# Designs tried in a protein design run: peptides against a protein of PDB entry 1IK9. Part 19

Target 1, 211 residues: chain A of PDB entry 1IK9
Amino acid sequence: MERKISRIHLVSEPSITHFLQVSWEKTLESGFVITLTDGHSAWTGTVSESEISQEADDMAMEKGKYVGELRKALLSGAGPADVYTFNFSKESCYFFFEKNLKDVSFRLGSFNLEKVENPAEVIRELICYCLDTIAENQAKNEHLQKENERLLRDWNDVQGRFEKCVSAKEALETDLYKRFILVLNEKKTKIRSLHNKLLNAAQEREKDIKQ
Target 2, 207 residues: chain A of PDB entry 1IK9 as posed
Amino acid sequence: MERKISRIHLVSEPSITHFLQVSWEKTLESGFVITLTDGHSAWTGTVSESEISQEADDMAMEKGKYVGELRKALLSADVYTFNFSKESAYFFFEKNLKDVSFRLGSFNLEKVENPAEVIRELIAYALDTIAENQAKNEHLQKENERLLRDWNDVQGRFEKAVSAKEALETDLYKRFILVLNEKKTKIRSLHNKLLNAAQEREKDIKQ
Target 3, 195 residues: chain B of PDB entry 1IK9 as posed
Amino acid sequence: MERKISRIHLVSEPSITHFLQVSWEKTLESGFVITLTDGHSAWTGTVSESEISQEADDMAMEKGKYVGELRKALLSVYTFNFSKESAYFFFEKNLKDVSFRLGSFNLEKVENPAEVIRELIAYALDTIAENQAKNEHLQKENERLLRDWNDVQGRFEKAVSAKEALETDLYKRFILVLNEKKTKIRSLHNKLLNA

## One batch from the design tools (peptide; aimed at target 1 I191, target 1 (a further copy) R179 K187)

Design b1_p12_3_s1 (made by RFdiffusion4, then SolubleMPNN; from b1_p12_3, 8 letters changed)
Fold by OpenDDE base, seed 1:
Structure b1_p12_3_s1 (fold): chain B 211 residues (1-211), chain C 211 residues (1-211), chain A 12 residues (1-12)
Amino acid sequence: as target 1 above (211 residues)
Amino acid sequence: as target 1 above (211 residues)
Amino acid sequence: SLLDKLSEEDLE
C-alpha cells in the first residue's frame, strides 16, 4: 500500500491546517482511502475505482487525465496559493475540491467521509507513519552519504593513478628517446670513422700508382 | 532549535503509543521542552539547565554522563524492549523514566508536565514538523542520489581513461622499440657494408704489392 | 632493457 500525507487548508477553516492522508494500492486509479484530520477529529472515506470512473465521466474528462489531476490535488500538499481548493462540511461529512485556473474554476471531485469514532488512533497511526518515513529516509540518507564518500575516494584514487600513468608514459617516451639517441650516435660515429678509413686507403693507393 | 519526536510506551498505557517530543537549543544540557501526546491529549513541560543539574546531583551522576543518558532515553524512541521505561500520571501530570539494567533499575529523571488546553494545535504542529522533515529528507535524498549517479559516471569515465592510458603506455613502448630496431638495423647494415669495402681495398693493395 | 641488449650486441 502506498500512502501520502499532505497539509491542506479548508475554505471553511483556513487558519487551521488539516491533514489529508491518501492511501492506495499501486495506482490511485484502482481506488483509495482518504482520511482528513485537524489533530482532534478525523474523517475517512473509501473511493472505489468505479467512483473514480464515474467522477471522470461526470466531469467529461478522460480517466487518465482525471486521475492525473486527482494525484496532483490529493498528493501534492496544496498550500493556500495552490490551484486546488479544498472544502469540507463537518456536518454533512462532504469533502470536495476544486481546480482554480485563471479564468475557470471547476469541481474536480467530491467524497462522502465518515467521522472516525476514535480519532486518536488514526492520529497516532498517522504520526507513526510519519516517524517511520523519517527513519527510513534517514537510513537512506546515511547510506547514500557513505556511498558518495566512498565514490569520491575511489574517484580521487583512480584520478591520481591516471595522472601517474600519464606522467609515467611521458617519462618512458623521453627515456627511450634519450637512450636511442645515444646508441644511434655511437653507430653514426662508427660509420663516420669507417668512411674516413676508406678515404685514406683510396688516397694511399692513388699515391702508390703515381713511381 | 533542535527537535526530536519519538514513540514511547507508557507503563500505564502500554497498548497506546505515545509521542514524546523534545525540543532544545544547541545542547540538551541547556534545557529542553518536553511534550507528550497520545493523539488526543497533550502535556508539556519545560526543563531548565538548573533542573538538569539538580537531577544529576540528586542522582549522584556526573552531569555529562547524566545528559548522555537523558539523550538516549528521550531522543532514541525507546520501544517496549528498551532499557528505558516511561511512566506518566495523567492525574498528577508527573512524568518519570527509568533505566533498566540487568540487575538494577533506577529513576533517571522526572518532570512535571502541564496539560495543554488545545492539544489539537500541538498535534497539528507536530504533524507539520514531521511532514517538513520528510520533505527536507526527500530533497536531500534526491540530491544525494543525483550526486551518487554523477560520481559513478565520473568514476567510470576516469577508470576507462586510466585503462586506455595503461594500454597506450604498453603500445608506445612496443612501437618505439620496433622503430628503433629498424633504424639501428639500417646503421648496422651500413657498418657491415663499409667494413667489407675496407677488406676488399686491403686485399687489392696486397695483390698490387706482390705484383 | 631491450636497449641495453641492443647496446651490448653492438660492443661485440
Scores: peptide ipSAE 0.033, ipTM 0.847, DockQ to the pose 0.371
OpenDDE base, seeds 2, 3, 4, 5: peptide ipSAE 0.030, 0.028, 0.031, 0.028; ipTM 0.848, 0.847, 0.847, 0.847; seeds 2, 3 fail the geometry check

Design b1_p12_3_s2 (made by RFdiffusion4, then SolubleMPNN; from b1_p12_3, 8 letters changed)
Fold by OpenDDE base, seed 1:
Structure b1_p12_3_s2 (fold): chain B 211 residues (1-211), chain C 211 residues (1-211), chain A 12 residues (1-12)
Amino acid sequence: as target 1 above (211 residues)
Amino acid sequence: as target 1 above (211 residues)
Amino acid sequence: SLLDELSVEDLE
């Protein structure tokens, strides 16, 4: 079961924050339970998949689009300046909500709720869910923070090894060239010495032929 | 202002989860506001720094140790199997809590609370705080998740560059040695050729002298 | 090193 609690403002009670709890299985399209509370009283209704389909048809809206609007209206925590307006009659237990567009406001959906006999149980359960969600999110935050710190260390370690590898490559190339130049210069010196010996021997032979 | 909401179980009402809200400025030692609610009624008390000091003295406990025990008792969300036991009289509005050790249970502190006239306002504010905390923690979780994903990419990129640098160092060494051997072998061949020319010239000169 | 070996063989 998935759940979302949101703050809403009722048109009839704009100074009193109400809480809208929506609970569903996998998708809002399969139906949901809606609970409304003011922190003293609570009202609950179950909305079936068939009711969602009927409301979509009554709106002349495609079901997937309608469920998309339900998800925005009921799960976003709309404030008084929001696109969605919430209405509830405590006398009739009739809940309805409207989408306010620039040029058109229209009713998006309506549900019959039932007054909860023991609202304190519903409120306690709602607070428990909030506290559980806080604890889960805190544990996740602490885990993610520790992972971030680990990944940052691991990144710095690899970066430092990479920089050392670059420097070691440059140093290797420089050292190999220096050593090669030394050996090559020795060979060049030996070649020059041997050429000079050949030139001297040729000059001596030319002198011996000329007596 | 800092705040912590915890679930507690009262000895008098073990089947009804109560919520203990503690609010303070910077440190619990400077005083705090305690609010107890069952989701229908609420009770609030203010505890001053002087009252905390007096309770510590009455307990014959060092103030820093006492505040450390207050922090554990009031902020940890103790369950029924926990080290801390909570008691509240709705008639006297007297709240007290005990620490249960293996061989000794002792009262840790006691506070006079006042029944809130409009508990729905306190409950709504408490739920609002829970929802705000959820939203803040969700935003933090999403940020940390994006940072983790970035750091993991950055780590993989540097790791891949490091591995390429290692391979490039080995390839450079191998290539330089191969090139050096080629040039060195050319010089060795030239030296051998020049030595052979010197030997031939010496043998010809020795024949010309014997003639 | 291979370079050190190449230098020694050329002294002989």
Scores: peptide ipSAE 0.024, ipTM 0.846, DockQ to the pose 0.322
OpenDDE base, seeds 2, 3, 4, 5: peptide ipSAE 0.022, 0.022, 0.021, 0.024; ipTM 0.846, 0.845, 0.846, 0.845; seed 2 fails the geometry check

Design b1_p12_3_s3 (made by RFdiffusion4, then SolubleMPNN; from b1_p12_3, 7 letters changed)
Fold by OpenDDE base, seed 3:
Structure b1_p12_3_s3 (fold): chain B 211 residues (1-211), chain C 211 residues (1-211), chain A 12 residues (1-12)
Amino acid sequence: as target 1 above (211 residues)
Amino acid sequence: as target 1 above (211 residues)
Amino acid sequence: SLLDELSEEDLE
């Protein structure tokens, strides 16, 4: 089961933060359980896949688009843009929410909720879920931090090896050329010496012919 | 202000999870506010630095060690080892906790709490803090994940450049040696040719002298 | 190449 808790403000009680819990199996479109609380009382309702489909049809909206709007409204809470407004009557237990655009306000959905007999249990379970989520997220953060530190060390190690490899390549090329020039110069000197010996031998032979 | 919320089980109500909130400024040793809730009622108390010091002295424990035990008891909740037991009388509003070791159980601390008149406000604020903490931790997780992905890409890029540099160094050495051997062989051939010319010239001169 | 130049100059 997936769960999301958001804070909302009711039009009827704008000074009191309410909490909207939505619980579902795999996908929100397959139906969900909605729970509303003010920290003292709680109300719950179940919305079926058929009700979601009917609401989409009544709105003349494609089901996937409608579920996308439900997800934004019910799982995000009132975003900073106040695009979604929430209404709840504690007397009728009727919950409805509207999408407010610049020029158009329309009802997005409505649910009949039932008052929970033991709201303290629902509130405790909600707080437990929040604390569990905090602990899981902290463990993930610590893991990711340790992995970041490992990756940074590994990057620095490879970077340092790469820089040494570049420098060693340039040094190798320079050293090989220097050694090669020395050996070539020795061979050039030997060639010059042999040529001079040949020239001298030819000059001596010309002298011996001239007696 | 720093805050920690933990779940605890009271010896008087072991079937009902309670929540223990501790709030403090900079250090727990400077005093703290403790809040207990069962999701319906709430109780609060303030503990001063002088009370913490007095409790440490009464226990004949060094203050820093005592504060370390307070931190483990009050901020961790009942750890999986049940090392800390919590007691609360709703009648007297007396809260106390014990450390249970193998052979020794002792009272670690005790506080008088006051019943909160509007527990719903305290519970709403507690849930708000949990939701804010979840949002902050999620944002940190997403940031760390993106940084991990960046560091992994950067590592792979440098590793690939390093491997290419190693291969290029070996290839360079091999190519330079091959080219050097070719040029040296040409010079060796020229030296051999010049030596043969010198030997022939010497043999011709010996023939001319015998003639 | 520097290697090719070093091979040709010794023919002169």
Scores: peptide ipSAE 0.023, ipTM 0.847, DockQ to the pose 0.439
OpenDDE base, seeds 1, 2, 4, 5: peptide ipSAE 0.020, 0.020, 0.021, 0.020; ipTM 0.847, 0.847, 0.847, 0.846; seeds 2, 4 fail the geometry check

Design b1_p12_3_s4 (made by RFdiffusion4, then SolubleMPNN; from b1_p12_3, 8 letters changed)
Fold by OpenDDE base, seed 4:
Structure b1_p12_3_s4 (fold): chain B 211 residues (1-211), chain C 211 residues (1-211), chain A 12 residues (1-12)
Amino acid sequence: as target 1 above (211 residues)
Amino acid sequence: as target 1 above (211 residues)
Amino acid sequence: SLLDELSKEDLE
């Protein structure tokens, strides 16, 4: 089961933060349990898949699009300010919410809630879930941080090996050229020496022919 | 200001999860505000630095060590099960906690709390803090995840460049040797040719002398 | 090394 707790403001009680918990299985489309609390009282309602379908039909909205709007309204918390208006009557236990567009506000949906007999239990469970979520997220943060530090070390190690490889390549090229120049110059010197010996031998032969 | 909310079980109400909020500035040693709630009622007390010092002295414990025990008791939540026992009298508003060792349990500290007149406000604020902490931790998780993905890409890029550098070094060495061999062989061939010309010239001269 | 071999004079 998935759940999301969001902070909302009711039109009837704008000074008092309310908390909206939505709980569902796999998809919000399959239905959900909605719980509203002010930290003292709690109200819960179950919204079935059939009710979601009916509300979508009544709005002439495609079900997937409607569920997408429900997700934004009920799970996003106070998304971009004032996009969704929440209304609740404690007397009728009627919860309804509106989508506020630039030129049009329209009712997105409505649900009947029931007052919870033991609101403290609902509130305690809600706080427990928040604390468990904090602990899970903290453990994930610590894991990701350690992995980040590992990846950074591994990156630095490869970077250092790469830089050494570049330097070693340049050094290799320079060393090979230096050695080659030495050997080549030795061969060039020998060629010059042999050429001079040939010239001298030819000059001596020309002298010997000239007696 | 720092704060920590922990889940605790009171000896007087073992079936009901209580929440212990501790709020402090910079260090727990400087004093703290303790808030206890059962999700319906709340109790708050302020513990001064002087009270912490007095409790440490009364226990004949070094203040830093005592504060270390307070931190484990009050901030760790239910640490290793049963290490700390929490007691609260709703009648006297007296909160005390014990450290349970293998052979010894001793009172670690005690505080007078006051019943909060508006527990719903304290509970709402506590839930708000939990939700804000969840949002912050989630944003941090998303950031760390993106950074890990970046570091992994950067590592793969450097690794690929390193492998190319290794291959390029080996290829460079092989290419340079091939080129050097060609040039040196040309010089060696010229040396041999010149040597043969010298030998032939010497043989011709020896024939000319014998003739 | 190959360079050392290449440096050897073929005296023959």
Scores: peptide ipSAE 0.052, ipTM 0.850, DockQ to the pose 0.664
OpenDDE base, seeds 1, 2, 3, 5: peptide ipSAE 0.050, 0.049, 0.046, 0.050; ipTM 0.850, 0.850, 0.850, 0.850; seed 2 fails the geometry check

Design b1_p12_4 (made by RFdiffusion4)
Pose (drawn by RFdiffusion4):
Structure b1_p12_4 (pose): chain A 207 residues (1-76, 81-211), chain B 195 residues (1-76, 83-201), chain P 12 residues (1-12)
Amino acid sequence: as target 2 above (207 residues)
Amino acid sequence: as target 3 above (195 residues)
Amino acid sequence: DFFEEESEWEPS
């Protein structure tokens, strides 16, 4: 059981703002209840599933395509106009294309006996919605703060692992260099003794 | 300018639900407007900064402590009474085995209730709209952080596994280069022996 | 590379 409460402007009353409340079960296609209120009175109407299928046929439209138009227009490049007569309780709306507009929907609403009850329930629904949302935003705020920390934690764990690697790498190399360079000292020493022995042989060949 | 709309029940009409709307600027301490509505009529009252502090004195409470009680009672066990004939509104606090009048307001019937009701509904719809948008922004940040975390965690896994492969990998190379020096040393020694 | 330099090192 879903609903949408939207504000709308009627052509015959651009001064005051009205409210449209549409409620259904699962899908618009199966039918819906529509209520119009100016904050004092309320007018209500119903549209059955069969009435929707028929209206789509009379409009030469694919049924789902027609329901799509109803969703854009009633549940808030597509321009829509709304008219209402308090004297007849007739409510209709048109889609305004280029130089060509057409009747998209018409409802004979009935003035409600208990406007206050309807208005109170509507406001109550809105306040419940505001409430459910805040609880959700709070749940997400906490999850947000948890992740901000869980990242900072592991980020630090990362920097430490890297820093530990660098310290270990340089430490190993330092030991290596010492051993390798000690050997180099021996090589240089041996190499030079050899040379010396070659120069001594060379001197005996020459004298 | 902030506001809170609460659903309440009046003692003289537990059947019907009323709505209490409280509005202010910065803090209740500087005064506020309170509106009561049943969806048909509406009653309003203004409470100045001067009246509030005055009430803090009659009670001998710090203006802060007193405003605190109002926040709990008016912005949502608290009991509410209203007489449509007098327009007098008062509310009490109920503790274990006692109750006491906490405050009152002389409200006045509003001339155009529909206007007030329309503005109240409009506010609620805007609030719903804003809240739904924030739920989206925070929902995406929750996603970005989830991804960013997996990234770094992966970097950590890779980094730690590297520092554990380092000693073994570097030591092999060191053996290789070292074995080269030894060979040279041997060959030199052997040459020296030649001579 | 330090190890390559050591591999190519020869005394004069």

Design b1_p12_4_s1 (made by RFdiffusion4, then SolubleMPNN; from b1_p12_4, 5 letters changed)
Fold by OpenDDE base, seed 5:
Structure b1_p12_4_s1 (fold): chain B 211 residues (1-211), chain C 211 residues (1-211), chain A 12 residues (1-12)
Amino acid sequence: as target 1 above (211 residues)
Amino acid sequence: as target 1 above (211 residues)
Amino acid sequence: SLFEEELNWEPP
């Protein structure tokens, strides 16, 4: 089961933060349980997949679009101020919410809730869920931090090896050219020496023919 | 102000999770506010730096060690089962806790609390703090995840450049040696040709002298 | 190395 808790402000009690919990199985589209609390009282209601489908049809809205709007209203917490208006009557247990756009406000949904007999249990469970979520998120953050530190070390190690490889390539090229030039110049000197010996031998033979 | 919320079980009500909130300024040693709630009622008390010092002295324990034990008991949540035992009387508002070791149990501390007049406000604020902490931890998690993905890309990029550099170094060495051998062999062939010409010229001169 | 062998080449 997935769950999301959000703080909301009711039009009837704008000075008191309320908490809206929504819990669902796999998808919000399959239905959900809604719980409202003020930290003293709690109210709950179940919304079925059939009710979600009927509300979408009554609004003449495609179901996936309607569920997308429900997700924004009920799961995002207090989004940008004034985008969603929440209303609840403690007398009728009727909860409804509106989407406010620039030029148009419309009712997005409504639910009948029931007053919980033991609100303290619901509140304790809600706090437990928050504490569990904090612990899970902390563990994930510690893991990600350790991974980031590992990746940074690994990056520095490879970067240092890369820089050494670049320098070693340039040094290798320079060393090989220097050695080659030395050997080549030695062979050029030997060629010049042999050519001079041939010229001298030819001049001596031309002298010997001239007696 | 720093804050920690933990779930605890009271000896008097072992079936009901209670929540222990501790709030402090900079260090627990400077004093703290303790709040206990069952999700319906709340009790609060202030513990001064002087009371912490007096409790440490009464226990014949060094203050830093005592504060270290307070931190484990009050801030760690339910540590390993049975290490800390919590007791509270709703009648006397007396809260005390014990540390249980293998062969020794001892009272670690005790506080007088006061019943809160509006527990719903304390509970709402506690839930708000949990939701804020979740949001902050989520934002940190998302940031660390993005950094992790960045570092992984950067590592792959440098690794790929390093591998190319290694291959290019080996290829450069091989290419340079091949080119050098070709040029050297050309010069060696020229040296051999010049040596043969010198030998032939010497043989012809020796024939001319015998004539 | 192949290069040292080529360095030490003397003409016959």
Scores: peptide ipSAE 0.071, ipTM 0.848, DockQ to the pose 0.642
OpenDDE base, seeds 1, 2, 3, 4: peptide ipSAE 0.032, 0.030, 0.053, 0.075; ipTM 0.845, 0.845, 0.847, 0.848; seed 4 fails the geometry check

Design b1_p12_4_s2 (made by RFdiffusion4, then SolubleMPNN; from b1_p12_4, 6 letters changed)
Fold by OpenDDE base, seed 3:
Structure b1_p12_4_s2 (fold): chain B 211 residues (1-211), chain C 211 residues (1-211), chain A 12 residues (1-12)
Amino acid sequence: as target 1 above (211 residues)
Amino acid sequence: as target 1 above (211 residues)
Amino acid sequence: SLFEEFLNWEPE
């Protein structure tokens, strides 16, 4: 089961933060349970997949697009743009929300809720879920931090090996060329010496023929 | 101001999860505000630095060690070991907690609380703090995840360059040796050819002298 | 190695 809690402001009580909990299985499209609380009272209702489909049809909206609007309205809270307005009657337990566009406001959906007999249980469970979510996210943060530190060490180790490899390649090339120049110069000297000995031998023969 | 919310179980109401909020400035040693709630009622009290010092002295405990025990009791909730037992009287508004050791249980501290007139405000503010903490931790998680992905890419890039550098070093050494062997063999052949010419010239001279 | 043999090669 997935769950999202958001803070909302009701048009009837704009000074009192309310909390909207939505719980669902796999996808919001399959239906959901909605719970509203003001920290003293709580109200709950179940919305079926058939109700979501009917509301999309009544709006002449494609179901996936309608569910996308439900997700923005019910799971994001009042985002920084007052794009969604929430209304609730404590008397009728009727909850409805509107999408506010520049020149048009329209009802996006509505739910009949029921007043919870023991709101303290709902509130305690909601706080427990928040604390569990905090603990899970903190454990993930600590894990990711340790992994970041590991990856940074591993990067520094490979970078240092790479720089040493580059330097060692340049040094190897330079050393090999120096060694080969020495050996080649020795062989060039031997060639020159042998060539001079041949020239001298030829000159001596020319002298011996001339008596 | 720092804040921690934990779940606790009261000895008087073991079936009902209670929430213990502690708020302080910089250090718990400087004093704190404690708030208890069951999701319907709330109780609050202020503990001064002087009360903490007095309680440490009464226990014959060093202040830093005592504050360390307060931190474990009040900020960690009932950890997996029932090391700390919480007691609260709704009638007297007296809160006390005990440390349970194998053969000894002792009172670690006690606070006089006051019943909050509007518990819904305390509960709403507590839920708001939980939701804000979730949002902050989620933003940190998303940041750390992106940084991990970056570090992993950077590591793979350097690792691939390092492997190419190692292979290029081995290839360079092999190629240089092959090229030098070819040039050296040419010079060796020239030396051998010149040496044979000298031997032949010496043999011809010896024939001409015998003639 | 062929290289060591080369380095030490004197024509007889």
Scores: peptide ipSAE 0.025, ipTM 0.842, DockQ to the pose 0.603
OpenDDE base, seeds 1, 2, 4, 5: peptide ipSAE 0.026, 0.030, 0.027, 0.024; ipTM 0.844, 0.841, 0.843, 0.843; seeds 1, 2, 4, 5 fail the geometry check

Design b1_p12_4_s3 (made by RFdiffusion4, then SolubleMPNN; from b1_p12_4, 5 letters changed)
Fold by OpenDDE base, seed 3:
Structure b1_p12_4_s3 (fold): chain B 211 residues (1-211), chain C 211 residues (1-211), chain A 12 residues (1-12)
Amino acid sequence: as target 1 above (211 residues)
Amino acid sequence: as target 1 above (211 residues)
Amino acid sequence: SLFEEELNWEPE
């Protein structure tokens, strides 16, 4: 089961933060449980997949698009743009929300809720979920931090090996050329020596022919 | 201001999760505000730096060690080891906690709390803090994840460059040796040719003298 | 190595 808790403001009580919990299996489209609380009272309702489908049809909206609007309204909280306005009657337990588009507001959906007899249990469970979520996210953050520190070490190690490899390649090339030049110079000296001996031998023959 | 919310179990109400909020400035040693709630009622008390010092002295404990025990008791929640037991009287508003050490339990501290007139406001503020903490930790998690992905790319890039450098070093050495052998063989052939010419010239001289 | 032998080559 997935869930999301959001803070909302009711048009009827704009000074009091309310909390909207939505709980669902796999997808919001499959239906959900909605819970509203003000920290003293709680109200809950179940919304079926058929109700979501019917509301999409009544709005002449494609179901996936409608569920996308439900997700924005019910799971984002009152985002900074007041795009979604929430209304609740404590007397009728009727919850409805509107989408505000410039000069036009329209009802996006409505739910009949029931007042919870033991709101303290709902509030405790909600706080427990928040604390569990905090602990899970903290553990994940500590893990990611340790992994980042590992990756940074591994990067520094391979970078240092790479720089050594570059330097070693340049040094190898330089050393090999130096060794080659030395050996070539020895062979050039031997060639010059043999060539001079050959020239001297030819000059001596020319002298011996001239008695 | 720092704060921590923990779940605790009261000896008087072991079936009901309670929440212990502690709020402080810089260090717990400087004093703190303690808030207890069951999701319906709330109780608050202020603990001064002088009360913490006095309790440490009464226990014959060094202040820093005592504050270390307070931190474990009040900020860890009931950790898995039931090392700290919490007691609260709703009638007297007296909160006390004990440390359990094998065969010995001792009182670690006590606080007189006051019942909050508007517990719903305290509960709403507590839930708001939990939601803010979740949002902050989620944003940090997303940041660390993106940084992790960056570091992994950077590692793969330098690793691939390093492997290419190793291969290029080996290829360079092999190529240079091949080129050197070719040039040396040319010089060797020239030396052999000159040496043979010199031997032939010596043999011709010996024939001319016998002639 | 063959290269070292080739480097040290002297004519007979």
Scores: peptide ipSAE 0.078, ipTM 0.846, DockQ to the pose 0.583
OpenDDE base, seeds 1, 2, 4, 5: peptide ipSAE 0.076, 0.031, 0.074, 0.055; ipTM 0.847, 0.844, 0.847, 0.846; seeds 2, 5 fail the geometry check

